# Designs tried in a protein design run: peptides against a protein of PDB entry 4Z5W. Part 178

Target 1, 305 residues: chain A of PDB entry 4Z5W
Amino acid sequence: IPDVFLELNKLWYFSAQSNLFNGEMPRSLSNSRSISLLSLRNNTLSGQIYLNCSAMTNLTSLDLASNSFSGSIPSNLPNCLRLKTINFAKIKFIAQIPESFKNFQSLTSLSFSNSSIQNISSALEILQHCQNLKTLVLTLNFQKEELPSVPSLQFKNLKVLIIASCQLRGTVPQWLSNSPSLQLLDLSWNQLSGTIPPWLGSLNSLFYLDLSNNTFIGEIPHSLTSLQSLVSKENAVEEPSPDFPFFKKKNTNAGGLQYNQPSSFPPMIDLSYNSLNGSIWPEFGDLRQLHVLNLKNNNLSGNIP

## One batch from the design tools (peptide; made by RFdiffusion4, then SolubleMPNN)

Design b2_p25_2_s2 (from b2_p25_2, 10 letters changed)
Fold by OpenDDE base, seed 2:
Structure b2_p25_2_s2 (fold): chain B 305 residues (1-305), chain A 25 residues (1-25)
Amino acid sequence: as target 1 above (305 residues)
Amino acid sequence: GYLTTDGTVPPGDQEIIDLVFQTAA
């Protein structure tokens, strides 16, 4: 990418995703006073990520996903006072989340999916201080770590939490009960154990639950048959969804299904590939908004309602 | 509800959900 952005003093939106750009991000772009949305996703850009936050006063969205950047996560990003969304998926950092992110009050959506992030305990302890954080994606990180269950962790405004395919140990953490606005939870493809907690059924906005491919035991909580968002649309809290789309992919190299909003995901409960026992509750029939109920490969017995 | 027994991602296929920014269309 040429270093000519000083001349583009009215540039507010730059999207150059899915090209063959290589080398480092242009310095003039890192100093742009006008740019609001920057997307360089799916290129071969390299070097360290640097943004002059004192200059980039209009920056609201940063998508650098699927590039060959290296080094540490830029610790100065919280100084970009209008920066709301960051997508750093598929950037191999091999790092912990900077302590400075405790001060990232403008942050609403963050993805580090498949970015070699380490120390999930530190990450969550830091990110809980982001008061406006609504979407957090941490898939394919924290290999074989333990998902912290510290009850003091609080993500009060969290709507979307995705921490899939991390080989995480532990249980479904109680601190998630402190997120009453949670709409989407994906903890699939881990090594989570214990029982599925009944308090999940108290999350009135939860419409997408994926706990598949874990080691959960016990019965399916009956409270899941009373998830308000799946019983009636009229009673679902219509909260504004995160502004950015999602992709569902089978693997890192495969194309994914695009969902422009979290609400575009089909309402789903996936508990497949666990060690759950007991019956399938007939009251699942009350979930009139549910599209997919997947209970495959468990130890369930009785009749299918 | 709609029950599925075969609508799963097969073992070994990792389900990945990424946050993607919307492009101006």
Scores: peptide ipSAE 0.099, ipTM 0.515, DockQ to the pose 0.036
Fold by OpenDDE base, seed 3:
Structure b2_p25_2_s2 (fold): chain B 305 residues (1-305), chain A 25 residues (1-25)
Amino acid sequence: as target 1 above (305 residues)
Amino acid sequence: GYLTTDGTVPPGDQEIIDLVFQTAA
């Protein structure tokens, strides 16, 4: 990418995703005063990520996903006072989240999916201070770590939490009960154990629950049959990212086959591939808004209602 | 995060959910 952005003093959006750009990010771009949305996703950009936050006063969205950046996560990002959304998916940092992110009050959506992030305990302890954080995606990180269940952790405004395929140990963390606005929870493909906690059914906005492919035992909590978002249409489910529309792009094949998915997911309860026992509650029939109920590959018994 | 479609095969290192923010005109 040529270093010509100093001359583009009216540039508001720069989207150059899915190209063949290599080398480092242009310095003039990192110092752009006008840019609000920067997307360089799916290139071969390399080097250290550097943004001059003192200059980039209009930056609201940053998408650098799927690049060959190296080094540490930029610790100065919280100084970008209007920066709301960050997508750092598939950037191999091999790092921890910077302590400076405690001050990242503008942050609303953060993705580190498949970014070789380490130390989930530190990550959550830091990110809980982001008071405006609504969407947090940490899939394919923290391999074989323990999901912390520290009751003091608090994500008051969290709507979307995805921490899938991390081989995480532990239980469904009690601190999630402090997130009453939670709409989507994906903890699938971990090594979580214990019982599924009944308090999950008290999350009135929860419409998408994926706990599949874990080692959960016991009965399905009856409280899941009374999830308000799945009972009544009156509970307007906001989009996972109400401030900024985003699309979920899934790469289904190693060969790069991708498709775009809407930001909204179908109402779903997926408890498949666990060791759950007991009966299927007939009251699941009360969940009129539920699209998918997946209970396969468990130890359930009795009658199918 | 990566969501499995069928819950049968775990996502690999190269399988990713990528968030793309729509550029408004």
Scores: peptide ipSAE 0.296, ipTM 0.672, DockQ to the pose 0.073
Fold by OpenDDE base, seed 4:
Structure b2_p25_2_s2 (fold): chain B 305 residues (1-305), chain A 25 residues (1-25)
Amino acid sequence: as target 1 above (305 residues)
Amino acid sequence: GYLTTDGTVPPGDQEIIDLVFQTAA
């Protein structure tokens, strides 16, 4: 990428994703005062990520996913006072989330999917201070760590939480009940144990629940048959969804299905591949908005209603 | 019964949701 951005004083949006750009980010781009949206996703850019936040006063969205960047997560990003969205997926950091992110008040959406992030306890303890954080994706990190259950953890405005395929140990943490606006929860492909907590059914905005491929035991909590978002759309808090796409993939190498908004996901409860027992509640029939109910590969018994 | 896979998501054993902020296209 040529180092000519100093001359582009009116550049607001720069999208150069899915190209063959290599080398480091040009210094002039890292100092651009005009740029608001920057996407360099899916290139071969390298070096350490550095943004001059004092200069980049208009930066609101940063997508550097799927590049060959190295080094630490830029600790100065919270100084970018208008920066809301960060996609650092598939960047091999091998690092912890910087302590400075506790001050990242502008942050609304963050993805570190498959970025070799370590220490989930520290990560969540830090990120809980991001009062405007609505979307958090941490899939394919924290391998074999324990999902913290510290009751003091609080993500007040969290709507989307995805921590899949981390082989995480522990239980579904009760601190998630402090996120009443939660719409999507994916904790699939971990080693979570215990019972599925009944308080999940109290999350009135929860329309997508994936707890598949864990080691949950006990009965399916009856409260899941009362998820208001799945009973009636009228009872769901419809808030503007983030303007970024999701992908549902069968594996990391698959192209996956693209969903432009979280609301594009089919309403779903997936509890497959666990050790759940008991019966399927007939009251699942009350979930008129439910599109997918996956309970396969469990120890369930009785009649299918 | 209430088991269904009639949603827009194909059934699979391994499903990972990944967030991409902008489309590749």
Scores: peptide ipSAE 0.067, ipTM 0.528, DockQ to the pose 0.035; fails the geometry check
Fold by OpenDDE base, seed 1:
Structure b2_p25_2_s2 (fold): chain B 305 residues (1-305), chain A 25 residues (1-25)
Amino acid sequence: as target 1 above (305 residues)
Amino acid sequence: GYLTTDGTVPPGDQEIIDLVFQTAA
């Protein structure tokens, strides 16, 4: 990418995603005072990520996913006072989340999917201080670590939490009960154990639950049959819309399916590929808004209602 | 499959819907 952004002093939106750009991010771009939305996703950009936050006062969205950047996560990003959305997926950092992110009050949506992030305990301890954090995606990190269950962890405004495919050990953490606005939870493809906690059914805004491919045991909590968001349409739920897409791979599509908004996901309960036993509750029929109920590959018995 | 933002996901299990209440996503 040419270093010509000084001439574009009114540039508000720059999208050069899914191209073949290589080299480093232009310095003039890293110092742009005008740019609000920057997407360079899916290129071959390299070097250290550096943004002059003192200059980039209008930056609200940053998507650098799927590039060959290296080095540490920029610790100065919290100084970008309007920066709301960060997508750093598929950047091989091999790092912990900077402690400075405790001060990242503008942050609303963060993704580090498949970015070799380490130390989930530290990450969550830091990110809980982001008071405006609504969307957190940490898929394909923290390999074989233990999902912390520290009850004091608090994500008050969390609406979307995805920590999938991390081989995480532990149980469904009690601190999630401190996130009453949670709409989407994906903890699939881990090694989580124990029972599915009944309080999960008290998350009245939860419309998408994926706990598939874990080692959960016991019965399906009956409380899941009373998830309010799946019973009635009456709850106008404000849906978070990060400025980056989500992807879910289907067997028929090797490239996966792109979802631009969490609202694009069908209401779903997926508990498949666990060791759950007992019956399928007939009261699942009360979940009139539920599109998908996946209970495949468990130890369930009795009648299908 | 699980959700990501990197444009790709590793191969997952075959999605089999046990119960479908609504087909229109």
Scores: peptide ipSAE 0.429, ipTM 0.771, DockQ to the pose 0.197; fails the geometry check

Design b2_p25_2_s3 (from b2_p25_2, 10 letters changed)
Fold by OpenDDE base, seed 1:
Structure b2_p25_2_s3 (fold): chain B 305 residues (1-305), chain A 25 residues (1-25)
Amino acid sequence: as target 1 above (305 residues)
Amino acid sequence: GYLTTDGTLPPGDQEIIDLVLETAK
């Protein structure tokens, strides 16, 4: 990418995603006073990520995902006072989340999916201080670590939490009950154990629950049949709208499907590929908004309602 | 499958058979 952004002093959006750009990010771009949305995802950019936050006063969205950046996570990002959305997926940092992110009050959506992030305990302890954090994606990190269950952890405004495919050990953490606005929870493809806690059914905004591919045991909590978001349409839940897409593989698409908004996901309960036993509750029929109920590959018995 | 933002899925994603329910309009 040429270093010509000084001349583009009124540039508001720069989207150059899915190209063949290589080398380092232009310094003039890192110092752009005008840019609000910067997307360079799916290129071959390299070097250390550096943004002059004192200059980039209009920066609201940053997507650098799927590049060859290296080094540490920029600790100065919280100084970008309007920065709301960060997508650093598929950047091999091999790092912990900076302590400075405790002060990241503008942050609403963060993804480090597949970015070799380490120390989930530290990460969550830091990120809980982000009062405006609504979307957190940490998929494919923290390999074989233990999901912390510290009850003091609080994500009060969290709407979307995705920590999938981390081989995480532990149980469904009680601190999630402190997130009453949670709409989407994906903890699939881990090594989580224990029982599915009944308090999950008290999350009235939860419309998408994926606990598949874990080692959960016991019965399906009956409380899941009373998830209010799935009972009636009356719960107009504001959709979190991160400025980055989500991806999910469907059987028909080897490359996965792109979803631009969380609302694009069908209402779903996926508890497949666990060791759950007992019956399928007939009261699942009360979940009139539910599109997908996946209970495949468990130890369930009795009648299918 | 699980959700990501990197455009990729981990190896080993198995076939999922869903019970699709008719939803109330």
Scores: peptide ipSAE 0.427, ipTM 0.769, DockQ to the pose 0.191; fails the geometry check
Fold by OpenDDE base, seed 2:
Structure b2_p25_2_s3 (fold): chain B 305 residues (1-305), chain A 25 residues (1-25)
Amino acid sequence: as target 1 above (305 residues)
Amino acid sequence: GYLTTDGTLPPGDQEIIDLVLETAK
């Protein structure tokens, strides 16, 4: 990418995704005072990520996913006072979340999916201080670590939490009960154990729940049959979605499904590939908004309602 | 399947197989 962005003093939106750009990000782009939305995802850009936050006063969205950047996570990003959305998926950092992210009050959506992030305990302890954080994606990190269950963790405004395919140990964390606005939870493809907690059914906005491919035991909580978002059409005010798409990856070489907004996900409860026992509750029939109920590959018994 | 923001290819583009994704359980 040519280093000519100093001349583009009115540039508001720059999207150069899915090209063949290589080398380092242009310094003039890292110093742009006008740019609000920057997307360079799916290129072969390299080097250290650097943004001059004192200059980039209009930056609101940053997508650098699927590039060959190296080095540390930029610790100065919280100084970009208007920066709301960050997609750093598939950047091999091999790092922990910077302590400075405690001060990232503008942050609303963050993805580090498949970015070799380490120490989930530290990551969550830091990110809980981001008061405006609504979307958090940490899939394919923290390999074989333990999901912390510290009750003091609080994500009050969290709406989307995805921590899938980390081989995480532990249980469904109690601190998630402090997120009453949670709409989407994916903890699939881990090594989570214990029972599915009944308080999940108290999350009235939860319409997408994936706990599949874990080691959960016990009965399906009956409280899941009373999830309000699945009983009635809530006139939920569509909140601003993150400025990056989501993908549902298949275990096959086939391309994943792309979802541009969390609201595009079908209402779903997936508890498949666990060790759950007991009956399928007939009251699942009350979930008139539910599109997908997947309970396969468990130890369930009785009649199918 | 599980959700991720990895694989930010436009619809219709051939997705590059990620070794980590293939080995993910």
Scores: peptide ipSAE 0.339, ipTM 0.724, DockQ to the pose 0.235; fails the geometry check
Fold by OpenDDE base, seed 3:
Structure b2_p25_2_s3 (fold): chain B 305 residues (1-305), chain A 25 residues (1-25)
Amino acid sequence: as target 1 above (305 residues)
Amino acid sequence: GYLTTDGTLPPGDQEIIDLVLETAK
């Protein structure tokens, strides 16, 4: 990418995703005063990520996913005072979340999916300080670590939490009960154990729950049959979605599903591929808004209602 | 499948999912 952005003093949106750009980010781009939305997703950009936050005062969205960047996560990103959305998926950082992210108050949506992030305990401890954080995607990180269950963790405004395919150990963390606005929870493809906690049914906005491919035991909590978001259509105020799409990987080698907005996710309860026992509650029939109920590959018994 | 932002699917590659009930077998 040529270093010509100094001349583009009115540039608001730059999207050059899915090209063959290589080399480092142009310095003029990293110093752009006008740019608000920057997407360079799916290129072959390399080097260390550097953004001059003092100059980039209008930067609101950053998508650098699927590039060949190296080095550390830029610790100065919280200095970009208007930066809301960050997609750093598939960048091999091999790093921990910077401590500076405690001060990242503008942050609303963050993805480090498949970015070789380490130390989930530190990551969550840091990110809980981001008061405006609504979407957090940490899939394919923290391999074989333990999901912290420290009750002091609080994500009060969290709406979307995805920490899938990390081989995480532990249980469904109680601290998630402190996220009353949680709409989507994906903890699938881990090694989580214990029982599914009943308090999940108290999350009135939760419409998408994926706990599949874990080692959960016990009965399905009856409280899941009373998830308010799945019983009745509530008029939720639509909030701006992240400026990056979500993907549901298929269990097959073929493709996947793309969701441009979290609201596009089908209402779902997926508890498949666990060791759950007991009966299927007939009251699941009360979940009129539910699109997908997946309970396959468990130890459930009794009558199918 | 699991959710991620690590993908390069073509825009619009979204399926509308009807009501599906899959029970343990």
Scores: peptide ipSAE 0.373, ipTM 0.756, DockQ to the pose 0.202
Fold by OpenDDE base, seed 4:
Structure b2_p25_2_s3 (fold): chain B 305 residues (1-305), chain A 25 residues (1-25)
Amino acid sequence: as target 1 above (305 residues)
Amino acid sequence: GYLTTDGTLPPGDQEIIDLVLETAK
């Protein structure tokens, strides 16, 4: 990418994703006063990520996913006072979330999917301080760590939480009950155990629940048949979606179904590939908005309603 | 399947669904 962005003093949106750009991000781009949306996803850019937040006063969205950047997560990003959306998926950091992210008040959407992030306890402890954080994606990190269950963790404004395919141990954490606006929860492909907590059914905005491929036991909580978002047509208020797409994958392959907005996900309850027992509640029929119910590969018995 | 922000099209991955109460939009 040429280093000519100083001359482009009116550049607001720059999307150069899915090209063959290599080398470092241009210095003039890292100092752009005009840029608001920057997407360089799926290139071969390298070096350390550096943004001059003092200069980049208009930066609102940053997508650097699927590049060959190295080094630490840039700790100065919270100084980008208008930065709301960050996609750092598939950047091999091998790092922890910077402590400075406690001050990242502008942050609304964050993805570190498949970025070799370590220490989930520290990550969540830090990120809970982001008061405007609504979307958090941490899939394919924290391999074999324990999902913290510290009751003090609070994500008050969280709407989308995805921590899939981490082989995480532990249980569904009670602190998630402190996120009453949660709309989407994906904790699939972990090693979570215990029972599925009944309080999940109290999350009135929850329309997408994936707990598949874990080691959950016990009965399906009857409260799931009363999820308000799946009973009534009154969908949750559409808020601005993150400026990066989501992908549903069966495995770690590069391909997958693309979803541009969380609202485009079909309403779903997936509890497949666990050790759940008991019956399928007939009251699942009350969930008029539910599109997908996946209960395969469990120890369920009785009649299918 | 699981959700991520790391991916491209194609190929699409889809799991077998046990029950479909309504056609997915």
Scores: peptide ipSAE 0.336, ipTM 0.727, DockQ to the pose 0.194

Design b2_p25_2_s4 (from b2_p25_2, 11 letters changed)
Fold by OpenDDE base, seed 3:
Structure b2_p25_2_s4 (fold): chain B 305 residues (1-305), chain A 25 residues (1-25)
Amino acid sequence: as target 1 above (305 residues)
Amino acid sequence: GYLTTDGVVPPGDKEIIDLVFETAK
């Protein structure tokens, strides 16, 4: 990418996705005062990610996913005072979340999917301080770590939490009950154990629940049959969606189905591929908004209602 | 399938896939 952005003093949006750009990010781009949305995803950009946050005062969205960047996560990103959305998926950082992210108050949407992030305990401890954080995607990280269950963790404004395919151990963490606005939870493809907690049914905004491919035992909580978002069409407050797409993948090597907005996800309860027992509650029939109920490959018995 | 933001993005802007009913397995 040519170093010509100093002259582009009115450049608000730069999208150069899915090209063959190589080398480092141009310094003039890293110092752009006008740029608000920057997307360079799916290129071969390399080197260290550097953004001059003191200059980039208008930066609101950053998508650098699927590039060949190396080095540490830029610790100065919280100094980009308007930066809301960050997509760093598929950048091999081999790092922990910077401590400076405790101060990242502008942050609303963060993805580190498949970015070799380590230490989930530290990551969640840091990110809980991001008071405006609504979307957090940490899929394909933290391999074989334990999902922390520390009750003090609080994500008050969290709407979308995706921590899938991490081989995480532990249980469904009770601290998620402190996220009353949670709409989407994906903890699939882990090694989570224990029972599915009944308090999940108290999350009135939860319309998408994926706990599939874990080691959960016991009965399906009856409280899931009373998930308010699945019983009645509540007027979902149209909130601004993250500026990055989501993908539903069958495996790491497959192309995923693209979802541009969390609202595009079908209302779903997926508890498949666990060790759940007991009956299928007939009251699942009360979930009139539910599109997908997947209970396959469990130890369920009794009558199918 | 599991959700991620690590996906193959087709060339061009956001294709809106309205409804995908894929199961994890």
Scores: peptide ipSAE 0.369, ipTM 0.744, DockQ to the pose 0.234
Fold by OpenDDE base, seed 2:
Structure b2_p25_2_s4 (fold): chain B 305 residues (1-305), chain A 25 residues (1-25)
Amino acid sequence: as target 1 above (305 residues)
Amino acid sequence: GYLTTDGVVPPGDKEIIDLVFETAK
């Protein structure tokens, strides 16, 4: 990418994803006062990520995913006072989330999918201070760590939480009950154990629940048959989508289904590939908005309602 | 499958509302 962005003093959007750009991000781009949305996703850009937040006063969205960037996560990003959306998926940082992110009050959507992020306890302890955080995607990180269950963790405005395919140990954490506006939860492809907690059924906005491919035991909580968002359409609040798409993948090497918005996900309960026992509750028939109920590969018994 | 943001995005992805489609890696 040529270093000519000083001349483009009216540039608001720069979208150059899915090209063959290599080398470092131009310094003039890192100092652009006009740019609001920057997407360089799916290129071969390299070097250290650096943004001059003092200059980039209009920056609201940053997508650098699927590039060959190296080094540390930029600790100065919280100084970009209007920055809301960050996609750093598939950048091999091999790092922890910076402590400075405690001050990242503008942050609404964050993805570190497959970015070699370490220390989930520190990550969640830091990110809970982001009061405006609505979307958090941490898939393919924290390999074989323990999902913290510290009751003091609070994500008050969280709508979308995805921490899939981390081989995480532990239980479904009680601190999630402090996120009453949660719409989508994916904790699939981990090593989570214990019972599925009944308080999940109290998350009245939850329309997509994936707990598949874990080691959960016990009965399916009857409270899941009372998920308000799946009973009635009245509470489907369409919220602003993050500036990055989601992908449903079977594995890291497979092609995926692209979803441009969280609202495009079919209403789903997936509890497949666990060790759940007991009966299927007939009251699942009350979930009139439910599109997908996946209970396969468990130890369930009795009649199918 | 599991959800991620690690994927290849074709041109025009933002203009397509409420569509789900397969993407290549």
Scores: peptide ipSAE 0.372, ipTM 0.744, DockQ to the pose 0.264
Fold by OpenDDE base, seed 4:
Structure b2_p25_2_s4 (fold): chain B 305 residues (1-305), chain A 25 residues (1-25)
Amino acid sequence: as target 1 above (305 residues)
Amino acid sequence: GYLTTDGVVPPGDKEIIDLVFETAK
């Protein structure tokens, strides 16, 4: 990418994803005063990620995913006072979330999917201070760590939480009950154990629940049959979606199905591939908005309602 | 399947896959 962005003093959007750009990010781009949305996803850019936040006063969205960047996660990003969306998926950091992210008040959407992030306890402890954080994607990190169950963790405004394919141990953490606006929860492909907690059914905005491919035991909580978002067409508040797409992957090698917005996900309860027992509640029939109910490969018994 | 933001976007990045799950009639 040429170093000519100083001359482009009116450049608001720069979208150059899915190209063959290599080398480092141009210095003039990292100092751009005009740019609001920067997407360089799916290139071969290298070097350290550096943004001059004092200069980049209009930066609102940053997508650098699927590049060959190295080094640490830029600790100065919280100084980008308008920066809301960050996609750092598939950047091999081999790092922890910077402590400075406690001050990242502008942050609304963050993805570190498949970025070799370590120490989930520290990550969640830090990120809970991001008061505006609504979307958090941490899939394919924290391999074999324990999902923290510390009751003090609080994500008040969290709407989308995806921590899949981490081989995480532990239980469904009660601190998630402190996120009453949660709409989407994916904790699939972990080693989570215990019972599925009944308080999940109290999350009135929860329309997408994936707990598949874990080691959950016990009965399906009856409270899941009363999820309000699945009973009635509540107007999903069209909140600004992240500026990065989501992918549903059947396996790590599949291209996946692309979803541009969380609202495009079908209403779903997936509890498949666990050790759940008991019966299928007939009251699942009350979930008129439910598109997918996946209960396969469990120890369920009785009649199918 | 699981959700991630790490995906290969085929050329033509904006394909909203509206998965219409047809309820099997």
Scores: peptide ipSAE 0.325, ipTM 0.727, DockQ to the pose 0.214
Fold by OpenDDE base, seed 5:
Structure b2_p25_2_s4 (fold): chain B 305 residues (1-305), chain A 25 residues (1-25)
Amino acid sequence: as target 1 above (305 residues)
Amino acid sequence: GYLTTDGVVPPGDKEIIDLVFETAK
């Protein structure tokens, strides 16, 4: 990418995704006072990620995903006072979340999918201080770590939580009950155990639940038949979505489905590939908005309602 | 399947399309 952004002092939007750009980010771009949205995803950019937050006062969205950047996660990003959305998926950091992210009050959407992030306990302890955080995607990190169940963890404004395919151990953490606005939860493809907690049914905005491919036991909580978002068509207020798409993948190498908005996800309960037992509750028939109920590959018995 | 933001982003990904298929690499 040429170092010409000093001359482009009115440039508000720079989108150069899915090209063949290589080398480092040009210094003039890292110092741009005008840019609000920067997307360079799916290139071969390299070097250390550096942004001069004192200069980049208009930066609101940053997408650097699927590049060959190296080094640490930029600790100064919280100084970008208008920065809301960050996509750092598929950047091999081999790092922990910086402590400075405790001060990242502008942050609304964060993805580190498949970025070799370590120490989930530290990550969640830090990120809980981001009071405006609505979307958190941490898929394909924290391999074989334990999902912390510290009751003091609190994500008050969290709407989308995705921590899939991490081989995480532990149980469904009770601290999630402190996120009453949660709309989408994906904890699939882990090694989570125990029972599915009944308090999940109290999440009135939850329309997408994926707990598939774990080691859950016991009965399906009856409270899931009372998920309000699936009983009545509440006008899901189209809230501002992240500036990055989501992908539903069967595996890391297979083709996936791209979803541009979380609202485009079909209302779903997926509890497949566990060790759940008992009956299918007939009250699942009350979930008139439910599109997908996947209970396959469990130990369920009785009659199908 | 599971959800991620680690996907192949084709050109034109910001088109107002509710659902598109990702090309496997």
Scores: peptide ipSAE 0.295, ipTM 0.692, DockQ to the pose 0.260; fails the geometry check

